# Peptides against a protein of PDB entry 6D0Y, part 1

Every score and structure here is a prediction.

Target 1, 225 residues: chain A of PDB entry 6D0Y
Amino acid sequence: ETEDHLESLICKVGEKSACSLESNLEGLAGVLEADLPNYKSKILRLLCTVARLLPEKLTIYTTLVGLLNARNYNFGGEFVEAMIRQLKESLKANNYNEAVYLVRFLSDLVNCHVIAAPSMVAMFENFVSVTQEEDVPQVRRDWYVYAFLSSLPWVGKELYEKKDAEMDRIFANTESYLKRRQKTHVPMLQVWTADKPHPQEEYLDCLWAQIQKLKKDRWQERHIL
Structure headers, positions and changes below count from the first letter of each chain, unless a header shows other numbers.
Peptide ipSAE is a variant of ipSAE made for these designs: the mean of its two directions, with the distance scale d0 fixed at 1.0 Angstrom where the peptide's residues are scored. Compare it only between designs on the same protein; published cut-offs may not carry over.
A fold fails the geometry check if it doesn't show the stated peptide or something in it is severely misdrawn.

## One batch from the design tools (peptide; made by RFdiffusion4, then SolubleMPNN)

Design b1_p8_2_s1
Fold by OpenDDE base, seed 1:
Structure b1_p8_2_s1 (fold): chain B 225 residues (1-225), chain A 8 residues (1-8)
Amino acid sequence: as target 1 above (225 residues)
Amino acid sequence: YDSLLPEP
């Protein structure tokens, strides 16, 4: 395949086709593998770009990378490294919407056997450890907790299956932080809003409750959070 | 990836 044609194939995968999505992804993985000797850098860049810019196709591209990783382990590693670099850059640039999405993308790569469960646990340990930093804005602490909790719908099941003790520790640390953090605006809003039918709750407390329920339900998602 | 650290 030519370089321009590869771009078209990568960008359009998952769109309406007479073939199954699985078949199309397998076919594309084969094409990309064959062209890695000549176009590795271009393919890597294209995959990183579509992964970041097409969030509606998250599971399509994580699956594609999973298939490529199975064919070429080294390429899978290079892709993960590139995505980690992008995550670091987005954090440096204070692009937190992109950053949280990238964490979710990386989380789903665990399900696709691209990232090992222990590595993702270590990442989340690092995130939650920010809550223990001194002389930093609470918004920083809150964001890393949010990034952790909001990614668990994609990877919580796998992480608890492989690293239940470590995950329990992370949860305990998260709960401890949520109890002691400042929640000034919730009481203020309650002055003007009735508690019924939906009691006013701080967004991280609300997310925490949702994740605790998901955990209790053995990570079987019944609705979109 | 096990070496990701939050930015300062």
Scores: peptide ipSAE 0.055, ipTM 0.807, DockQ to the pose 0.016
Fold by OpenDDE base, seed 5:
Structure b1_p8_2_s1 (fold): chain B 225 residues (1-225), chain A 8 residues (1-8)
Amino acid sequence: as target 1 above (225 residues)
Amino acid sequence: YDSLLPEP
């Protein structure tokens, strides 16, 4: 495969085909594996790019990386390293929207057996530990809690299956923080129902309630959060 | 499995 052809294959995977998605992903993983000796850097860069720029294909590309990781463990590691580096760069650049998306992407990589569950738990422990930092803006503390909670729909089931005690501790710390933090009421985009007026809930409190319900439902989603 | 962790 040429570099240009590889780009086309990677960008177009998941589009309509006579074959199943899984068959196409397996085929593409085989092609990419065979070309790693010659095009590793290009393939790595392409996968990082599409992971960031095509959020609608998140599960497609996490699955693809999972298949590649199974074929070439070293490449899987290099990909994770690249994504972690990108996350750090996004945070440093105050690109919080990209950062939270990358955390979600990494979370789904746990389901694809690319990132170990204990590693993701440790990451979330680090995030929630920010709530204990002194002399920092609350917005910083709030963001890391948000990043943690908003990623749980993608990985909460797996983490509680393997690290329930540790996750419970993280939840307890999160709850404690949410109870003691200052509530800042900011105008929000809201869909109004004239017949059912309700008080506006603070966004983290709302998210917390949603995640608690998801947890109670054994991480089976009934609606999109 | 990769075990990389970012720092806050």
Scores: peptide ipSAE 0.055, ipTM 0.803, DockQ to the pose 0.019
Fold by OpenDDE base, seed 2:
Structure b1_p8_2_s1 (fold): chain B 225 residues (1-225), chain A 8 residues (1-8)
Amino acid sequence: as target 1 above (225 residues)
Amino acid sequence: YDSLLPEP
């Protein structure tokens, strides 16, 4: 495949096709594998780019990477490393929206058997450990908790299946932090009622409650978070 | 894989 054609294939995967998505992904993985000797760097860059810029195709690209990883383990590792570097860069650039998305993407890579569960647990341990940092803004602590909790819908099931004790510890630490952190009332968006506005639950507390419910439901998303 | 440190 030509370099330009690879870009097209990667960008368009998951779009309307006569074939199943799974079939298309398998096919594309085969094509990409075959072209790695000539276009590894390009393919790597392309995958990183689409992973970041096309969040609507998150599961498509995580799956694709999973398939590629199964074919070429080294490439899978290089991809993960690239994504981690990107995450670090995003954090350095204070691009927290991208950063949280990347954490979510990495989380889903666990499901695709690209990242080992223990590695993700370690990452989350690192995140939650930020809550114990002294002399740092609460916003920093909050963000890492947010990044952790926001990713659990994608990986919580897998992590608890394999690392339940460690996850429980992380949860305990998270809960402890949430109880002691300063909370800010979030004004209710009073759109449909003239009644006096009632503050909404603080966003992290709300998210925590949702995640607790999800955990209770054994990570089966039967409700909209 | 590279470990992720909570930076910056």
Scores: peptide ipSAE 0.056, ipTM 0.803, DockQ to the pose 0.017
Fold by OpenDDE base, seed 3:
Structure b1_p8_2_s1 (fold): chain B 225 residues (1-225), chain A 8 residues (1-8)
Amino acid sequence: as target 1 above (225 residues)
Amino acid sequence: YDSLLPEP
């Protein structure tokens, strides 16, 4: 495959085809594996780019990386390292929307058997530990809690299956922080004429409630979060 | 693989 052709294949995977998505991904993984000896660096860069710039294809590319990792474990490791570096760069650049997306991407890589569950648990432990930092703005503490909670729809089931005790501790610490943090109460614009059955909640409290319900439902989503 | 720590 030529370099330009590889780019086209990687960018267009998941688009309308006569074949199933699964079949296309397997085929592409085979093509990429065969070309790694000659184009490893280019393929790595391309995958990192599309992973970041095409969020609508998140599960497509995590699956593709999972397939590649199964074929070439070292390449999978290099990809994860590259994505972690990108996450760090996003944080340094204050690109928090990109950062939280990358955490979700990494979370889904656990489901694809690219990242081990204990490693992701350790990452989330580090995130929630920020709530214990002194002399830092609450917005910093809130963001890492948000990043953690926002990623659980993608990986909560897997982490509780393998590391339930550790996850319970993280949840306890999160709950404790949410109870003691400063909350802002703002009048809400009532869009509908009907009265809301529940009082308006602060955004992290609302997210926490949603995650608690998801956990109660054994991580089976009934609606879009 | 690599560990991720919160940025300072």
Scores: peptide ipSAE 0.054, ipTM 0.800, DockQ to the pose 0.017

Design b1_p8_3_s3 (from b1_p8_3, 3 letters changed)
Fold by OpenDDE base, seed 5:
Structure b1_p8_3_s3 (fold): chain B 225 residues (1-225), chain A 8 residues (1-8)
Amino acid sequence: as target 1 above (225 residues)
Amino acid sequence: SIEDALKP
């Protein structure tokens, strides 16, 4: 297939079709597999691009990469490496919204058997270890905790199924940090209602509470965080 | 590094 045609196929996957999404993904995986010998670099670039620019199709593209990886091709590893490079670039460019999304994308790749659970645990250990860095702004520490916590809806279940002890340690470290960190109050953002008065929580504390509830619910999502 | 953490 031509490069332009591949681009079209990759960009349009998941759109309305007479066939099921699963069937379309399997078909596309087959097409891409056949073209990897000639267009591997292009396909990698395309997938990285759509992964980054089309967040609404996160699960589509993680599944697609998973299917490709399962076809006995060393594609998954190369894709992950590319995504990690992009993550580093985003951080260097202070594109923190993109960076956190990329962490979520990588997290979902664990569910697609592209990234091993222990590897993701190690990544999160590295993130939470930032809280122990000395002489750094708290905003740095907070961001890595945020990146960790905000990604757990996509991977927490899998990680606790396989690495519960390690995850508990990460949680303990996170909790310890959240208790000792300086909390910034922004009164102007506080919402007060006469019918339901509630103390305003700092954002990370709020997120932590939500994640703890999700964990208690055995990682079964009841609402979108 | 993050890359090292993700390596098998």
Scores: peptide ipSAE 0.047, ipTM 0.802, DockQ to the pose 0.019
Fold by OpenDDE base, seed 1:
Structure b1_p8_3_s3 (fold): chain B 225 residues (1-225), chain A 8 residues (1-8)
Amino acid sequence: as target 1 above (225 residues)
Amino acid sequence: SIEDALKP
């Protein structure tokens, strides 16, 4: 395939077709594999770009990378390295919404057997360790906890199946931080309710409660968080 | 700034 045609194929995968999505992904993986000797750098760049720009196709592209990685090529490793570099660049550029999405994307790559569970655990350990940093704003600590917790719907099951002890430690550290961090509450919201007052919960506390419920349900998602 | 605090 020509370079321009590869771009078209990668961008359009998952669109309406007479074939199943799985069949189309297998076909595309085969085409891309054949062209890696000549267009590896271009393919890497294209996949990184569409992964970032098309969040609605997250599972499509994680699956595609998984299929490529399974075809006896160390493509997945190079892709992950590129995505991690992009994550760092997003943080430097203050693109925090993109950054959290990239963490979620990397999390789903564990399910696609591109990233090993221990590596993802190590990443989350690094994130939660930020809570122990001294002389930094709380917003930094909160963001890394948020990035960790908000990614667990995509990878929590796999990580607890393989690294339960390590995950429990991370959870304990997270819980400890959430208990001691400064919280902003607006009790005034309750003044306007004539009916049964609903206690206002801080956003990280709310997310923590949702993740705890998900964990209790053995990571079987019953609703969109 | 808050933004700078989030940098790696």
Scores: peptide ipSAE 0.033, ipTM 0.714, DockQ to the pose 0.014
Fold by OpenDDE base, seed 3:
Structure b1_p8_3_s3 (fold): chain B 225 residues (1-225), chain A 8 residues (1-8)
Amino acid sequence: as target 1 above (225 residues)
Amino acid sequence: SIEDALKP
């Protein structure tokens, strides 16, 4: 395969085809594996790029990486390391939308057997531990809680199946923080609402309620969160 | 570290 052809194949996977998506992904993984000896660095860069720039294809590319990891474990590790570096760069650049998306992407890699469940639990423990930091702004604490909660639709089921006790501890710590944090914006939003039966909630409280409902429903989504 | 935790 030529470099340009590889780019085309990677970017267009998941588009309308006569074959199933699963078959196309398996085929592409085979093509990429065969070209790793000559194009490893290029393939790595391409996958990192499409992972970041095409959020609508999140599950397509996590699945593709999972298939490649099964064929070449070292490549899978290098990809994860590259994505972690990108996460750090996004945080340094104050690109929090990209950062939270990358956490979600990494979360779905657990389902694809690229990242071990205990490793993801450890990362979320680190995120929630930020709520216990002293002399830091609440916005920092809130963001890491948001990054954790907003990623659970992609990985909550797997983590509770394998690490339920640890996850319960993280949830308890999260709930404790949410109860004691400052919620200054709720009254202001209520001034503009005419719907008394359905008052607006603070965004983290709302997300927490949605995640609690999802957990109660055994992580089976009935609605888009 | 986050990096160590996310290593496969």
Scores: peptide ipSAE 0.044, ipTM 0.796, DockQ to the pose 0.020
Fold by OpenDDE base, seed 2:
Structure b1_p8_3_s3 (fold): chain B 225 residues (1-225), chain A 8 residues (1-8)
Amino acid sequence: as target 1 above (225 residues)
Amino acid sequence: SIEDALKP
């Protein structure tokens, strides 16, 4: 396949087709595998790009990367490295929405057997460890907690199945932080609604509650977070 | 700045 054609194939995968998505992904994985010797860098760049720019196709591309990784090529590792670099760049560029999405994407790669559960746990440990940093703005601590919690819908089940003890420790640390942090969101939101029928919960507290519920429900998403 | 605080 030519580079231009590869781009088209990668961008259009998951669109309406006479074939199943699974079949299309397998087919594309085969095509990409065959072209890796010649176009590895291009394919890596393309997949990184579409992963970032097409969030609606998150599971499509994580699956695709998973399929490629399963074909005994070190592509998965290189892709992860690229995504981690991109995550860092996103943070440097103050693209926090992209950054959190990338964490979510990486999280789903665990389900696709591209990233090992222990590695993801380690990443989240690093995130939550930011809460222990001294002399840093709370917004930094909050963001990393947010990035962790907001990614759990995509990977919490897998992580608890394989690393439950470690995850419990992370949760305990998170809970401890949430209890001691300053709650600024509630006052800000309350300014807009003087009389609320229900007390408005702080954003991270709300997210925490949602994740706790999800955990209680064995990570079976019955509610849209 | 807040933005700087979030940088890796």
Scores: peptide ipSAE 0.033, ipTM 0.715, DockQ to the pose 0.014

Design b1_p8_4_s2
Fold by OpenDDE base, seed 4:
Structure b1_p8_4_s2 (fold): chain B 225 residues (1-225), chain A 8 residues (1-8)
Amino acid sequence: as target 1 above (225 residues)
Amino acid sequence: YDSLLPKP
């Protein structure tokens, strides 16, 4: 395949096809594997790009990477390294929305057997440990908690299946932090006319409640997060 | 990939 054709194949995967998505991904993984000797760097860059720019196809590309990793473990490792570098760059540039998405992407790679569950747990332990840092802005602490919690819909089930004790510890530390942090009030837009005002919950407390419910539901999502 | 994980 030519470089341009590879780009087209990678960008269009998951679109309408007579074949199943799984079969298409397997086929594409085979094509990419065959072209790695000639186009490894290009393929790596393409996959990193679509991973970042097409969040609506998150599970498609994590699955693709998973299939490719099974075929070529070294490439899988290089991809993870590239994504970690990108995460670090995003944090350095204060691109926190991108950083959160990258954490979520990495989280789903656990489901695709690209990243080991213990490694992801260690990452989340590191994130939550930021809450214990002294003389840092609360916004920093809040962000890492948010990054952790907002990623759990993608990987919480797997992590609790394999590392339940460690996850419980992380949850306990998170809860402790949420109880002691300062809370701010945000003005509400009155979009509804009601006889009684509806109270607004603080965003991290709200997210925490959602994740607690998700956990209680054994990580089967019943509401939009 | 434990060694690849970012530090806070």
Scores: peptide ipSAE 0.044, ipTM 0.782, DockQ to the pose 0.018
Fold by OpenDDE base, seed 1:
Structure b1_p8_4_s2 (fold): chain B 225 residues (1-225), chain A 8 residues (1-8)
Amino acid sequence: as target 1 above (225 residues)
Amino acid sequence: YDSLLPKP
């Protein structure tokens, strides 16, 4: 395949086709593998770009990378490294919307056998450890907790299956932080809003409750959070 | 922020 054609194939995968998505992804993985000797850098850059810019196709591209990783482990590693670098850059640039999405993308890569469960647990341990930093804004602490909790719908099941003790520790630390953090605006809003039918709740407390329910339901998602 | 990233 030519370089321009590869771009088209990568960008359009998952669109309406007479073939199944699985078949199309397997076919594309084969094409990309065959062209790695000539176009590795271009393919890597294209995959990173679509992964970041097409969030509606998250599971399509994580699956594609999973298939490529199975064919070429070294390329899978290079892709993960590139995505980690992008996450680092987004955090440095205070682009937190991109950053949280990248964390979700990386989380789903665990399900695709691209990232090891222990590595993801280590990342989440590091995220939650930010809550213990001194002399930093609470918004920083809150964001890393949010990034952790909001990614669990994609990876919580796998992480608890592989690292239940470590995950319980992370949850305990998260709960402890949520109990002691400042929640000034919630009481203020309650002055003008009735508690019924939906009681006023701070967004992280609300997310925490949703994740606790998901955990209780053995990570079987019944509705979109 | 390198310490906050997953390790291989």
Scores: peptide ipSAE 0.043, ipTM 0.770, DockQ to the pose 0.018
Fold by OpenDDE base, seed 2:
Structure b1_p8_4_s2 (fold): chain B 225 residues (1-225), chain A 8 residues (1-8)
Amino acid sequence: as target 1 above (225 residues)
Amino acid sequence: YDSLLPKP
């Protein structure tokens, strides 16, 4: 495949096709694998780019990377390294929206057997450990908790299946932090004009409650988060 | 990949 064609293939995967998505992904993985000797760097860059810029295709690209990782483990590792570097860069640049998405992406890579569960647990341990940092803004602590909690819909099931004790500890630490942090209520979106404005539950508390419910439901999303 | 994980 030509370099330009690879870009097209990668960007368009998951779009309407006569074939199943799974078939298309498998096919693309094969094509990409075959082209790694000539276009590894380009493919790596492309995958990193689409992973970051096309959030609507998160599961498509995590799956694709999973398939590629199965074919070429070294490439999978290089991809993860690239994504980790990007995460670090995003954090350094205070691009927290990108950063949280990247954490979510990495989380889903656990499901795709690209990242080991213990590694993700370690990452989340590191995140939640920020809550114990002294003399730092609460916004920093909050963000890492948010990044952790908001990623659990994608990986909580897998992590609890493999690292339940460690996850319980992380949850305990998270809960402890949430209880002691300063809370700010956000005005509720007014649905009825006759009703007086009422503040919503604080966003992290709300998210925590949702995650607790999800956990209780064994990570089966039967409800809308 | 543990060594690659970000350290906040």
Scores: peptide ipSAE 0.044, ipTM 0.783, DockQ to the pose 0.018
Fold by OpenDDE base, seed 5:
Formats: sequence, C-alpha cells, structure tokens
Structure b1_p8_4_s2 (fold): chain B 225 residues (1-225), chain A 8 residues (1-8)
Amino acid sequence: as target 1 above (225 residues)
Amino acid sequence: YDSLLPKP
C-alpha cells in the first residue's frame, strides 16, 4: 500500500460496504500491520488525526486500534503515548473541548483492551486529586471533575467490574468536592417544557445526578446524556 | 497496549 492509499483506507473505514464493519476493520488491521515496517510513523499520525477530527467514528477507530494492538503490541503502546501527548498539548493550549474528547477516546480504548482498567482508574484518581490542590482557580478543579464524570458513560461499567473499591473512593471524593465547592449560576442553553417546569440546576450537580443514575442502572444507558 | 498512564 502507498501512503496515499493508506490515508484513504483509514479515513473511509466504516462507510457503506458490501462487507460487515467487523470484516472491514479486520481487513484494514491486517493491511496496516503488514505496512507498519515501512509506514509506521505515517499510520500512527493518520490514526491520531482521524481519532481527534472524526468524533462520529470514535468507536470505529478505537476498535481498529484494538485490533492493531492485538497484532502489534508495541504499536498499540505508541498510539496511546501519542494520544496522551496530544491530551497534554490540548490542555496547555486551553483547548478543553478537544481535551475532554480525548479523555473519552482513551476511556473507550479500555473497552478495546488497549488501555488497562487500572491505568484508567489511576488517571481518574489523578484528575479528581486536582480538587485538593490549593491556590488554584475553581474552574480548574471543576474541569477535571467534568472530564472524569463525562467520560464514565464510555468506561464506567468496565472500571466498576474490575476496580469497584477504587472507583467508590473516587466517587466519594467527587461527591465531597461537589458539596463544598462554590456554586456559580450562569445562563445555560436549555430546552424548556412549559408543562414540566423545574428549577435550574448547576451543570456539575446535574451531571453528577445523571452519572449516579447511570451507575444505579448498572451502566446501561437509557438515553443520551 | 498500555498499562501505565502518566499524570496530567
């Protein structure tokens, strides 16, 4: 495969085909594996690019990386390292929307057996530990809690199956922080139903309530958060 | 496969 052809294959995977998505992903993983000796850097860059620029294909690309990781363990590690580096760069650049998406992507990589559950738990422990930092803006503390909570729909089930005690501790720390933090009420974009008026709730409190319900439902989503 | 993630 040429570099240009690889780009086309990677970008177009998941589009309509006579074959199943699983078959196409397996085939592409085989092609990419065979070309790693010659095009590893290019393939790595392409996968990182589509991962961050095509959020609608999140599960496609996490699955693809999972298949590649199974074929080439070292490549899987290099990809994760690249994504972590990108996350750090996004945070430095104050690109918080990209950063939170990358955390979600990494979270789904746990389901694809690319990232170990204990490693993701450790990351979330680090995130929630920011709430204990002194002399920092609350917005910093709030963001890391948001990044943690907003990623749980993708990985909460797996983490509680393998690290329930540790997750409970993280939840307890999160709850404690949410109770003691200052509440800042700002205008929110919200769909109002005249027949069902409700008091406006702070966004993190609202998210917390949603995640608690998801947890109670054993991480089976009944609606999109 | 990654079993260790760096701190933020």
Scores: peptide ipSAE 0.045, ipTM 0.779, DockQ to the pose 0.020

Design b1_p8_7_s2
Fold by OpenDDE base, seed 2:
Structure b1_p8_7_s2 (fold): chain B 225 residues (1-225), chain A 8 residues (1-8)
Amino acid sequence: as target 1 above (225 residues)
Amino acid sequence: SIEERLLA
């Protein structure tokens, strides 16, 4: 069946091929575009599924969606909507690992010209604004900060190129929160290389430091975060 | 808009 074939194509893209990845993606985008009239819902679901379940192919699928968006803007919009719904569902289900990944995926969609930079900035503003919410668990605040920071390797460059002032404000708010939040020491996060154990930095502080370094390096990633 | 979708 054509639907099964589409599934196969979508799932296998990026695998070893005689052709370049770019060529394969362009080809697949063409195939999918042609089938949208008949299989839009299926294709949409498939793309959402692989986006969620195959994180190792994040850039492949964001690129694919970018190509599709260029061909069919409406589909791109529907895909984004679906991903946002999925994000909300993940949050509702307390599937925070999936949720953060989805944020990262959406972030990379900015690079693929599927999501506008201002829109992503607005999302991050919303995320960081959670830190200002009162009478909520810190874990909630922490997660949104984490989701923001952990996504910046994928989109920070683009956002600062286009919305530097807004990003600086977000950073300032983030920094402020990180300074005032309660830090939890985890005994397991210690380096025992010397007579005196050295506790590792708190995970958000560590991530913040890494992101600051990345920012300083103009988002030219030289190291694995 | 995409922005609305992201913020909804």
Scores: peptide ipSAE 0.031, ipTM 0.728, DockQ to the pose 0.020
Fold by OpenDDE base, seed 5:
Structure b1_p8_7_s2 (fold): chain B 225 residues (1-225), chain A 8 residues (1-8)
Amino acid sequence: as target 1 above (225 residues)
Amino acid sequence: SIEERLLA
């Protein structure tokens, strides 16, 4: 495949086809694997780009990376490294929206067997540990808690199946922080129904309640968080 | 390791 053709294949995967999505992904993974000797850097860059710019195809590209990782473990590792670098860069640039999305993407990579559950738990432990740092502004502490909680819909089931004790510890630390932090009033873009009025809740407290409900429901989503 | 990459 030519370099330009690879870009087209990667960008268009998941579009309507005579073949199943699974078949197309498997085929594309095979093509990309075969072209790694000549186009590894290009393929890596393209995958990082579409991962960032096409959030509507998150599960498509995490699956693709999962297939590639199964074929070439080293490439999978390089991709994860690239995504971690991008996450750090986003944080340095104060691009918190991109950063939180990248955490979600990484979270779904656990389901695709690209990132091990213990590794993701360790990352979340690091996030929540920021809440214990006194010299860190609360806005930063809040963001790391937000990044953790908002990613659990994508990976909570897997993490509790494999690392339940560690996850419970993280939850306990999170709950403790949420109880002692200064509450703020942040505008919320949530749909409210007039038929069931309830007090408006602080955004992290609200998210915490939603995640607790999701956990109680064994991580089976019944509504969009 | 992937773990080291995530924690670095």
Scores: peptide ipSAE 0.032, ipTM 0.722, DockQ to the pose 0.020
Fold by OpenDDE base, seed 1:
Structure b1_p8_7_s2 (fold): chain B 225 residues (1-225), chain A 8 residues (1-8)
Amino acid sequence: as target 1 above (225 residues)
Amino acid sequence: SIEERLLA
């Protein structure tokens, strides 16, 4: 395939086809692998771009990367490194919407056998450790907790299966932070609204409750958070 | 071809 064709194939994978998605992904992975000697940098850049700009195709591209990683482990590693670098750049630029999506994308790569569970646990440990830093704005601490909790629907099951003790520690630290953080706006909103039918909750407290329920349900999702 | 399967 030519460079132009590769771009088209990567961008359009998962759209209507006469073949199954699985078949198309396997075929595309084979084509991309064969063209890595000539177009590695271009393919890497294209995959990073679509991963960031097409969130509706998250599982399609994590699966594709998983297939490529199985064929070429080194390329899979380079892709992860590129995505982590992009995450760091997004954080530096205060592009938190992109950053949280990238964390979710990386989380799903654990399920695709691209990122090891211990590595993801280490990332989440680093995120939650920000809550213990001095002279850091609460909004930034809150974001790292949000990024952690909001990613667990995609990877919580795998992480608890392999690193339950470490995950429990992260949860304990998260709970401790949520209890002591400032939540001044919740009481103010309660003055304007009745508690029924649903009590007013701060967004992180609400997310925490949802994740704890998901954990209690053994990470079997019954509804979309 | 892969292109036909993905783009058709």
Scores: peptide ipSAE 0.026, ipTM 0.725, DockQ to the pose 0.852
Fold by OpenDDE base, seed 3:
Structure b1_p8_7_s2 (fold): chain B 225 residues (1-225), chain A 8 residues (1-8)
Amino acid sequence: as target 1 above (225 residues)
Amino acid sequence: SIEERLLA
């Protein structure tokens, strides 16, 4: 009964309420902290589950974990370890959609002071280093670059504020790879205008251009990527 | 209570 109650509270946070989201999250964090001595394992599993299955509530649950981490940093560490294990499992299962989402989730945990910026930089450096390996299929190289670039809207500002030199190196390596990789060009895929038919840009090149623009704008989004 | 705020 108590476990069912906790599950209900965790799953429904962020939904319509008479109180503010911030107030509800603080209250829930307090309840969960108090129950950790008796239900740590259950709470950990519940948080991992909702983090994975409710992507529409990404920032709600990263914030909740951030609040819990501030109260109990050991639990925060255990949660991060569990999410990293899940990321590895998703990759092994070829569930790349879940994997890239988990990278985004971990990225936002940096903003919530759960993961240190240097640790995230190291992860991204490891991702981009795959592009320099021999005998690796381009599709795998492309995925790691995609995972890196597609996560930057969530964490690029924080990482450049704290590790600008390291990030510049990662960007340089990424740019170098994008210039030399094989690209497909389909003339039929064009944006038709009155004056100029423009070929549709390759998806990673397009994403790169979007990220470069975002970086130029100091990571302030003007539109949804 | 948390229940009143989140669930009711």
Scores: peptide ipSAE 0.025, ipTM 0.722, DockQ to the pose 0.788

